# Designs tried in a protein design run: peptides against a protein of PDB entry 6EJA. Part 151

Target 1, 276 residues: chain A of PDB entry 6EJA
Amino acid sequence: VEYMPANPVRIAFVLVVHGRASRQLQRMFKAIYHKDHFYYIHVDKRSNYLHRQVLQVSRQYSNVRVTPWRMATIWGGASLLSTYLQSMRDLLEMTDWPWDFFINLSAADYPIRTNDQLVAFLSRYRDMNFLKSHGRDNARFIRKQGLDRLFLECDAHMWRLGDRRIPEGIAVDGGSDWFLLNRRFVEYVTFSTDDLVTKMKQFYSYTLLPAESFFHTVLENSPHCDTMVDNNLRITNWNRKLGCKCQYKHIVDWCGCSPNDFKPQDFHRFQQTARP

## One batch from the design tools (peptide; made by RFdiffusion4, then SolubleMPNN)

Design b2_p24_5_s2 (from b2_p24_5, 11 letters changed)
Fold by OpenDDE base, seed 1:
Structure b2_p24_5_s2 (fold): chain B 276 residues (1-276), chain A 24 residues (1-24)
Amino acid sequence: as target 1 above (276 residues)
Amino acid sequence: DEKAIEEAEKSGYEYLGDEGRGEL
């Protein structure tokens, strides 16, 4: 029998969408929509048609909103972190949306549990934050991510400007850019004026793929460090052949790879990734 | 509770993102 919490957590799902992802977005939305959760959608500044479509959806559901601001985002760009941070601030200022967890989603990553299972699990561990680390050599991670390099996002490109030092006394970590963060930690990240948060926001504003490392690093070096769980409760559609071809070298001065959007033929994977 | 968290951690995400990453 599945645990039924007396006070179930409510989730703020944040979706960052762009391009011609209308069908993918519709599939994902249908799969994750629930009346008790909240959905905050950012549409890329350049994706006007998609924006109009998403606006129509938001008008049909009271628990779906679209960001009034829009950023032009690129793969690996620092602006993605800015998008998440601003979304977090917005969500904290929405007093009519009492959410308990922040969860980001894309068409390439889905929760491995049903809504009931996810809610039950998060309700039991509502004081925890779920971030999955790379689980490899940390020095290698830093090198491969280019964390010791200075990047500038300008003119829809991530320019590598030179070398930089990782701030002294900071234990850098990272891995999956798909995470589940509790409201308390989001409040800390959003409103704290301590040296850690201030320095990390500055540092990661010049970082490639910042969402893969920022929240891990901030959490592990913060007073909230004991709340970390090394799992993001996700399945990611990794396909090395399709996703790791250095296909973004025209956008960023770095080689990188990314997971692929789920397609109907990929859904069989959900059956193999069930966890208690 | 600790056992449940441990089991969740063991069955988690496999990081493959760095395989094709590096300097140009």
Scores: peptide ipSAE 0.201, ipTM 0.734, DockQ to the pose 0.269
Fold by OpenDDE base, seed 3:
Structure b2_p24_5_s2 (fold): chain B 276 residues (1-276), chain A 24 residues (1-24)
Amino acid sequence: as target 1 above (276 residues)
Amino acid sequence: DEKAIEEAEKSGYEYLGDEGRGEL
């Protein structure tokens, strides 16, 4: 019997979905749904069919909402970060949803713990933020991510405009774009007017794959830096053969690689992976 | 438990996202 915390954390799950992947979304939703948590879903502006499906789900569950605004997002686009930031603001303004943690999910990753285990763990470490770093050479990371390059998202394309410098005094970090952030840090990112947050929001508005680096960088350079845990408590389905073909050249002026959506046959990995 | 956090940091993720990334 797992210990039930006296004051269990409640989670705001943020889903950013696109295309016609209704079945995958339904599967993921069923896997993560719990009555005590909150689900905030953004559907790509172009995905009208999916939007209708998600709206139908939201009408059935009081703890499921759909963003009233919709962005047209592309792989690697800066707009993804904008989507998260706006979602964070929305969630903070929802006074009827007392969430403690922000967690983003996709069909490419799943929590490695059961709901009860996750809640128990986060309740114990409610003051921590869980971001997984790349764990490699930072210069290589910057180079591979193109962080020293200026990108502009326009007309469903990430245009490389030229070179740029990393802001002075900032230690850049990054890795997984899947994270668990506590409410306090989300409040800081959303409402702080300090130089760090202001400059980083500006910097990352012209960044490729901004979600893989923005929150890491802001956290590590912020007064909240001591709250970082180098783990995102999830399994990501990486397949080099399928995910790393430079398949995004038509969308971004950069070679890309991405994790793959989980398939039913991949679920065995949840049992084989060591739980933190 | 700090040890539990440390153990968690050692597991659950392998960063492979940058293997196929780079300048065109």
Scores: peptide ipSAE 0.210, ipTM 0.723, DockQ to the pose 0.300
Fold by OpenDDE base, seed 4:
Structure b2_p24_5_s2 (fold): chain B 276 residues (1-276), chain A 24 residues (1-24)
Amino acid sequence: as target 1 above (276 residues)
Amino acid sequence: DEKAIEEAEKSGYEYLGDEGRGEL
C-alpha cells in the first residue's frame, strides 16, 4: 500500500545540459516527466543544437521552460552554482508555477523512486532538505576539494590563484552536487541578506565544484540547519575505471573526477533501489 | 521509506572521487 498524500508536493526539476547529449536528455526527460511537475532547462551557451532541441520540447509541454539566459560552464566551474542560483530566482519569480521542491538532475544521477513514491515521500517530509554529505573526514574533504584554495573561472579554465581561509565560524560540509531542496530554503538562499548567505555566495564564486558544497554549508550554518537530511534519494552510476582518471586537469588546476552517465543497461538498478 | 533511504545510502552516492581528486 502506497501512501497517498492529501496535498501532494509539486517539483521543479532543473536540468543543466550541454554538448550533444540529446539522447541522454530524452531518456532523463522521459524518466522524470509528469504533468504535475515543472521542468526548467538550462542549455550551455555553446550547445546551440541541443538548445534548439530543448526549445522544441518546451513548446510541446506547458510545464517545460528553457532559461532565456545561457551560461558557458566548464567542469568544476563556479558558473554552475551561478546557474543554479539564477534558476532558483527565476523559479521563485514564476508565480504560475507553484512548486514545493527544487531538484537538479543530470544523466549521471537518477532518482531512485518512482514519481508516486517520490511525491509521497517528499509530501511527508516537505519541510526537510535532502543533501548527501561526503561521510568522511571533513578536513580531508576540504583538502581534497580544494576549498582552502582560491579559484578563478576565466577563459574556460579554473585557475588556481592561491590559498585562502575558510571564513571564521563557518562549518564547511559537502558531498553530492545533486540535492532536493524545499521552497522555503530556496527562498532563503535566494533572498536572504544575512551575513552567512552573503559571505558564502562570495566565497563560492571562487570555489571549485561549488555545487558540491555550497548548499550543504549554507544549510548547516543557517537557521534551517535542523531540516537537513543526509540523503539525496539518488542512484549514481560510478565506474572508477571510466570516471575517475583525473581527466579534467586540463580544464582545472586541480585533479578531479565525475560519475558516468547511465546507460540503458543500468535501468535494472533503478528498479532494485526503487523498492519501498 | 526506511528501506528506500537505506538503499539510497548504499547506492545513491559514494564519495569515490576523493581518491581521484586533489592538488596536481
Scores: peptide ipSAE 0.124, ipTM 0.627, DockQ to the pose 0.336
Fold by OpenDDE base, seed 2:
Structure b2_p24_5_s2 (fold): chain B 276 residues (1-276), chain A 24 residues (1-24)
Amino acid sequence: as target 1 above (276 residues)
Amino acid sequence: DEKAIEEAEKSGYEYLGDEGRGEL
């Protein structure tokens, strides 16, 4: 008998989708949909067909909405963070959606728990934030991420403009760009006017792959630092056999790699990694 | 359940995103 909490948390799932992956989105949506949660979907500005499809879905479910604004995003682009930040603001302003957690989703990183297990777990730890760190040498992380480099997103390209300094007094961290954030921390990130949030928003507007380190860095340097759990309750599909081939050098002035999307045949792995 | 959190932290998640990343 699965423990059902008396006051179960409700989750705002944020999906950032692009291209022609309508079938993949439908599969993912079916897998994660629950009537008690909320789904906020951003469709890339260039993906008009997908946008129409997503709008149709949103009309069928009262707890599914599509962003009225749309960004043109690229791999590694700073605009991805802007997308998350704006979606957070929108979700906080939706008074009719009483969500407790913010969870971003993609086809490359899925929760390892069932909905019931996830809700039970988060209901018990509703005051915590779940961000997975890289777990390696931090200096290496900074170097490999190019955090000491200035990037400009322009004309569907991430231009490397030069070197920059990491702000003094900031402990930089990062890792997975898939996380579970409680509403309180999202409120802090969205509405705080302190130097940390202000400076980090500015800093990361010129950062490559900003979502991989922005929330980690802000959380760890914030008054909410004691709420961090070094786990995102996810499994990321890294195909070691494929390796890193620097496949994004044509759109980013940096060598980068991304995880692979999960396929139906990969779902057996979720059951193996799922914990009660 | 603190134990559950600890176990989750030990889940064996490995971040490999930066292995091939770097300056061109």
Scores: peptide ipSAE 0.179, ipTM 0.734, DockQ to the pose 0.274; fails the geometry check

Design b2_p24_5_s3 (from b2_p24_5, 9 letters changed)
Fold by OpenDDE base, seed 3:
Structure b2_p24_5_s3 (fold): chain B 276 residues (1-276), chain A 24 residues (1-24)
Amino acid sequence: as target 1 above (276 residues)
Amino acid sequence: EEEEIEKEEEEGYTYLGFEGRGDL
């Protein structure tokens, strides 16, 4: 029997999905669905079939909504961050959805822990934000991520325009673009008019893979910096030989790496470890 | 000269989590 907290957190799951993998999405959705949580689904503007399928789901469940706006997102595109930021605003404006945590997912994601476990954990750490940092040389990270380069998303392509400087006085960080953010921090990111949030929104609107570092950087330089946990509660499978082949060169003026699908031999990585 | 992005995200175990693959 799992521990039931007195005031269990409620989660806003934000699903950013594209393509035609409706069956995969349905499977994942069923695995993460709970009546006490909320599901806000953005379907890529180009994925009309999937959009229709998702709309059908949203009509069946009162705690499932689909974004009325849709962006054409690309790998590494700044529009992905825009998608999250707009979703955050929408979710904060939904007064009938009292969520406590923001968790982003893709159609390819799948839970490896029970809902009760997740809720219990997050209820214990409801004041924390879960972001995973790269954990290596930050200067190298900046260079390899292209954070010192200016990008423009246009016509489904990330155009490299030139070099830029990291804003002075900002400690840039990043790592995974999968995170768990508490409502308070989301409110800060959404509504704050301080120089940090304003400048970072501007900076990252011209950034490659902005979701991998925007929230890290904002959090660590904000009054909420002490709420960061260097763990995003995600397991990512990497195989550089397979994932680092400049496969996105056709859409980004940069070579990048992507995570790979898990295989049965990788299942050992799903073993439980100590809490952060 | 083409520059490459290197993912510096560490592999490993998590206490809780999702099988994250990304679909972009």
Scores: peptide ipSAE 0.103, ipTM 0.640, DockQ to the pose 0.111; fails the geometry check
Fold by OpenDDE base, seed 1:
Structure b2_p24_5_s3 (fold): chain B 276 residues (1-276), chain A 24 residues (1-24)
Amino acid sequence: as target 1 above (276 residues)
Amino acid sequence: EEEEIEKEEEEGYTYLGFEGRGDL
């Protein structure tokens, strides 16, 4: 018997999309759309056709909006974090959208639960934040992520400028850049003026793949640290053969693996469940 | 329009996962 919450959580889904995600976006949107949730879509500044399509969709659904601002994001770019942070601010300022959770999605990372299951789960754990950690050696993680390196996003490239130190007293963590954050923590990240948030925003503005570490690090070092759950309830379509070829060296002065877009044949995997 | 779509798709990208990262 599925638990039916008396006060079900409402989710703000944030989608950051670009041209290659058009078909996948349509499939994902169809799969995740529900009238009780909210959908805030950022379309890359360079993806004009997709932007037009998404705008048309947003006009058909009152709970779908498109960011009035558009960033030219790049693979691994620090601007992705800026996109999330600005989206969070926008969503908090939308008083007509009473969302309880912030969930980011891409075509490569799909929720592993049905809407009812997801809502039931999050309603039970509405005070928690779900961030999947790398689960490995932190020192290795720092090195492999290049967190001890200074990067600058400029001219559609992530330039490695040199070395830097991790701020003292900060426990760095990270992993998946797909997360489920409760409104309270999003409010903290957005509006707090404490040293932690201020310094981390600055630090991560020069960080490669900042979304994979920023929220983890901020949460774990914040007064909200006890709300962390090491799970993001996602199925990531990993294909190492395709995703681990340093295919973006021309954009980023670093190498790494990327998840792949879901295909229709992959949809059977969405029936899987995960434990918190 | 189709040409624009193709161009935009070619400029598209996927985000990096946390696995297998390393220095150049």
Scores: peptide ipSAE 0.023, ipTM 0.561, DockQ to the pose 0.148; fails the geometry check
Fold by OpenDDE base, seed 2:
Structure b2_p24_5_s3 (fold): chain B 276 residues (1-276), chain A 24 residues (1-24)
Amino acid sequence: as target 1 above (276 residues)
Amino acid sequence: EEEEIEKEEEEGYTYLGFEGRGDL
């Protein structure tokens, strides 16, 4: 029997989706949907078909909303962070949605645990933030991520403009751009006017793949630093040999790696996954 | 010099689960 917490956390699922994979999204949505949670969906500005489909879903459920604003995002684009930040602000301004955790998802995500398991776990650790670090040498990470390079998103391209310095006194970190953030930290990121948040928002507005590092860096340098858990509760099929082919050079002045699809043969990995 | 970076994209699957214990 699964433990049921007395005060279960409520989750704001933020879905950032694009393309035409409406069926996949629908399947994923059904898998994660629960009446006690909230779903805020951003559809890429260019994905009008998908937007229409998502709007239809939102009209059927009171706890599903679609962003009234839509951004055109590209791989590695700084606009992805803007999307998250704006969605966080929106969610905090929705006083009728008392969410406790922010969880970002794409159309390609899928839950491998039950809602009860997730809620039970997060309810136990409701004061924590779940971000996965790269686990490598930090200097190497900075170089590989291009954090010491200045990028500009324009005309569906990430232009590398030159070199830049990492702000002094800031411990940069990063890793996965999939995370679970508690409301308290999201409030801090959204409304704080301290130098850390202000400078990092500016810094990461010219950063490649900013969502992989922004929240890590802000958290670890903030008064909330003790709330970090080096685990984003995600399982990603990652194979560098297959995913690292500089396939995005046409849209980004950098080389990137992408995760791979799971195959039926990978199913054994899920069965062996232990609870934290 | 350009280096390859890691990106978690919609092209691949990411599962919300409980792999690892982190630093709890």
Scores: peptide ipSAE 0.225, ipTM 0.699, DockQ to the pose 0.052; fails the geometry check
Fold by OpenDDE base, seed 5:
Structure b2_p24_5_s3 (fold): chain B 276 residues (1-276), chain A 24 residues (1-24)
Amino acid sequence: as target 1 above (276 residues)
Amino acid sequence: EEEEIEKEEEEGYTYLGFEGRGDL
């Protein structure tokens, strides 16, 4: 029996989904659904069938909503960050959803804890933000991420326009684009008008895979920097042989790896990897 | 817990997506 905290945290799960894999999404949703949490789902603008399916689900559960706006997102696109930022704003404006943590999910990523374990853990560390850093040479990270390159998302393509400089005085960091952010930090990112947030939003609007670095960089350079924990509490379905073959060069003027979607046969790992 | 995460990474799982990225 897991410890039940006196004041358990409530989680806003944000799902960004695309394609026609409605069955896959349904399976994942059933696995992560809990009545005490909130689920906010963005469906790619081009995925109309999936959108209809997700809307049907949202009508069945009071704690499930679908974004009324929809973006056309691409792998590595800056629009993914925009999707998260807008979702954060929406969630903060939902006064009837008292969430404490923001957690993003995809079909390729799953929390490594059971719901009870996750809630217990986050309830204990409710003032912390969980962002996994690359843990390697920062210069190498910048180079491999193309952070010193200017990208423009246009016509479903990430165009590399040239070189750029990282803003002065900013310590860049990043790693996983899967994170657990507390409400207070989300409020800061959403509503702050300081130079850091303003400049970083601008900078990362021209960045490849911005979600892997934006929140890390903002947090570490912000007044909230002491709340960072180098852990995202995730298991990601990585297969380097399958995911690292520059398969997106037709979409992005860069090469990169992507995780693979979880398959039904992979779901057994959720229980096996659950940690106290 | 941190140690377990590290073990998973060593076993072929990672939480980071940048390792295979690079210039064209």
Scores: peptide ipSAE 0.022, ipTM 0.505, DockQ to the pose 0.364; fails the geometry check

Design b2_p24_5_s4 (from b2_p24_5, 11 letters changed)
Fold by OpenDDE base, seed 4:
Structure b2_p24_5_s4 (fold): chain B 276 residues (1-276), chain A 24 residues (1-24)
Amino acid sequence: as target 1 above (276 residues)
Amino acid sequence: DEAEIEKEEEEGYTYLGAEGRGDL
């Protein structure tokens, strides 16, 4: 018997899409769409065709909206965090959308639970925030992530400008850039004027892949630190042979990996992955 | 160049902390 919550949470799904991923977007949307949730879609400023397609979708569903603003983001770009932060603000200002959780999604990282399971789970743990940490040595993480390096996003490139110090007193953490954040924490990140949030927003505006670390770091150093759950309830289709070739050297002054899009044949992996 | 960027962007953002090589 599946648990049915008395007061089920409603989810704001934020999709940041770009390029020619129309088919992937459609597949993702079909997989995650539910009438009780909300969908806020940002389309890269350069992706006009995709934007037109997304607009068509948004007109068909009352719980789907498209960002009126559009940013040009690159792989690893600091602007991705800006996109999330602005989306969070927008969603908080949408008083007609009573969402309880913020969830970002891509075509390469799928929820491993059904909607009912996800809702039941989040309803039970509505006061928690779900971020997956790297699970390794923190010093190594900092080095590998380039957090001790200063990056500038300019001309569709992430320029490494030099070294920087981690702010004193801050415990840096990170991992997956896919997260499930409760509304309360999103409110904190959006509206807090404390030193932590202020400094971290500034720090991460010059950070490579900031979404992999910003929310982790802010959460763990905040008054909300006790709400951290080291799990994002996702499965990512990793193929290191295909995804870890330092293919982004021309875009960023750093090397990283990328996941692969899920194919229908990969669905069996969802059943094999058990996460609490 | 733009087309190449677009293609790479379709692959999504990923774990530098886990698999990143670091300095070029």
Scores: peptide ipSAE 0.024, ipTM 0.524, DockQ to the pose 0.147; fails the geometry check
Fold by OpenDDE base, seed 3:
Structure b2_p24_5_s4 (fold): chain B 276 residues (1-276), chain A 24 residues (1-24)
Amino acid sequence: as target 1 above (276 residues)
Amino acid sequence: DEAEIEKEEEEGYTYLGAEGRGDL
């Protein structure tokens, strides 16, 4: 029997969905849904059919809401970070949703623990933030991410404008764009007017794949730096043969890989992968 | 036009990991 904490944490799950991902969304939703958690779903501005489907789901569950605003996002676009930041603000303003953790998910990345295990774990470590770093050469990471390049998102394209410098005195880090952030840190990111948060929001508004680095960098350079845990409690379905074809050249002035959505046949990995 | 946009988006926007990334 799993230990039930006296004050179990409640989770705000944020889902950013687009295109014809209805089946993937349904699978993920079924896997993560619980009555004690909250689900906030953003649907791409161009995905009207999916939006209608998600709205129908939200009407069936009191703990499921859809963003009243919708952004048009692209692979690697800076607007993805804007989506998360606005979602964080919205969730903090929802006084009727007492969530303790912010968790983003996609069909390509699932929690490696059961709900009970996840809640028990996070309840024990409620003051911590879980971000997975790349664990390699940081200089290589900067180059591969294009963090030393200036990008502009415009007309459904990430335009590379030129070179830029990393802000002085900032230790850049990153890795997985799947994170578990406690409410305290989300409040800091949302409402702080300090130089760090202000500069990083500006810097990352011109950054490729900003969600893979923004929260890591802000956390590690903030007064909350000691709350970082180098683990995101995820299983990601990487398939380089399928995901590394530089397929995004038509929308981004950069080459990259992406993990693949989980298929039913991939679910066995949840049992075989070692849990942290 | 929505269908055409959705087709282009079928690749899915999964932004995880730096491996395999690089300049054009």
Scores: peptide ipSAE 0.023, ipTM 0.574, DockQ to the pose 0.183; fails the geometry check
Fold by OpenDDE base, seed 5:
Structure b2_p24_5_s4 (fold): chain B 276 residues (1-276), chain A 24 residues (1-24)
Amino acid sequence: as target 1 above (276 residues)
Amino acid sequence: DEAEIEKEEEEGYTYLGAEGRGDL
């Protein structure tokens, strides 16, 4: 039995999917679906088969929508951040979807709590933002992340153009690209015209793996900085043997790992797992 | 288990290479 808050938070789940793994997506969706939440799904522009499958799902549920726009995204590409930012704007404009939290999901990352536990937790801490930092030397993080390098996404490739400087007065941070953001902060990121948001949007449009750092950096340098919690309440299916072979070197002028998709049996496990 | 979650996250960042490679 879980605590039932008086005004439970409602979550907008944003899924960014590609490829042809429709059955995997269906299994994940069934595992995370709840009538009180909202699901906004972006399908890669090149994944037409998957798009058709996702559209069929969206027609069956009133709280599931598919982005009318579609981007061609690549691993590590700046366009992934654009996808999140546009999704945030769309969700803020959906007046019929009163969501309180934004949560991104993929087949490679799953909430570690049951729905009831997650809702209870977020309802208690509805004014907080959950972003997991790298917890290492920041200079090393910058170097390994390539934040001091200029990248251009073009022709399905992330081209490294040269070196760049991090803007003065900005405390750069980052870590996991899985986050839980409250509506207030999403509104700030979406509609603010201050120097911070403007500069960071520009800076990260030429950044590799931008989702791992953009929201951290914006939050920590914003008037909302006191709302940060260094935890994202996620479990990542990380397998170094499979995920750390520099497999995307042909797409990105950099080398990095990627987590692996969860297997069907993992979904059942994660729904029942409560991690303190 | 917050400590376990933290450990898993630190080991799972996409910017890490097989041996922590970046600029190759």
Scores: peptide ipSAE 0.020, ipTM 0.520, DockQ to the pose 0.267; fails the geometry check
Fold by OpenDDE base, seed 1:
Structure b2_p24_5_s4 (fold): chain B 276 residues (1-276), chain A 24 residues (1-24)
Amino acid sequence: as target 1 above (276 residues)
Amino acid sequence: DEAEIEKEEEEGYTYLGAEGRGDL
């Protein structure tokens, strides 16, 4: 018998969508929708058709909202972090949405649990934050991520400007850009005026793929460091043959790999994944 | 190039994991 929490956590799902991802969004939405959770959807500024579609959905569900602001986000862009940070602020200001966890999702990365399992698990560990680290040599990670490089997002491109130093006294970490963050930590990231948060926000505004490292780094160097769990409870559809071809060189002065969106034929994998 | 970005975005989500990155 699975544990049923007396006070189940409620989740704010943040979806960042763009292009013609209507089918992917529909599949994801059907998979994750529950009446007790909240869904906050950002549609890329350039994706007007998708925006109209998402707005129609939001009008049908009281627990679905669309960001009133829209950013143009590019692959690897620092603006993605800005999108998350602003969405976090918005969600904290929504007093009518009592969420306990922040979870970001894309069509390429799904929770490995059913809703009931996920809620039960998070309810048991409601004081923890779930961030998956790279699990390798950290110096190598810094180099591969380009964290020691200065990037500028401009004209829909991530320009590499030169070298930079990692701030002294900061232990950098990162890995998956899919995370599960409790409300308390989100509040800290959003409203803290300490040197750590201030410096990291500045540092990561010139960082490539900032969401893969920002929250890890802030958490591990913060007073909340003991709340970190090295797991994000995700299944990622990795296919290196398809995703690792430096396909984004035209918009980023760096190479990387991209996971693939899940298709209906991939959904059987959710039933086979064990609890970490 | 906005057109190129939009084309790639039509294929799905463009956000990544920590694998396979390198300097140009």
Scores: peptide ipSAE 0.016, ipTM 0.488, DockQ to the pose 0.182

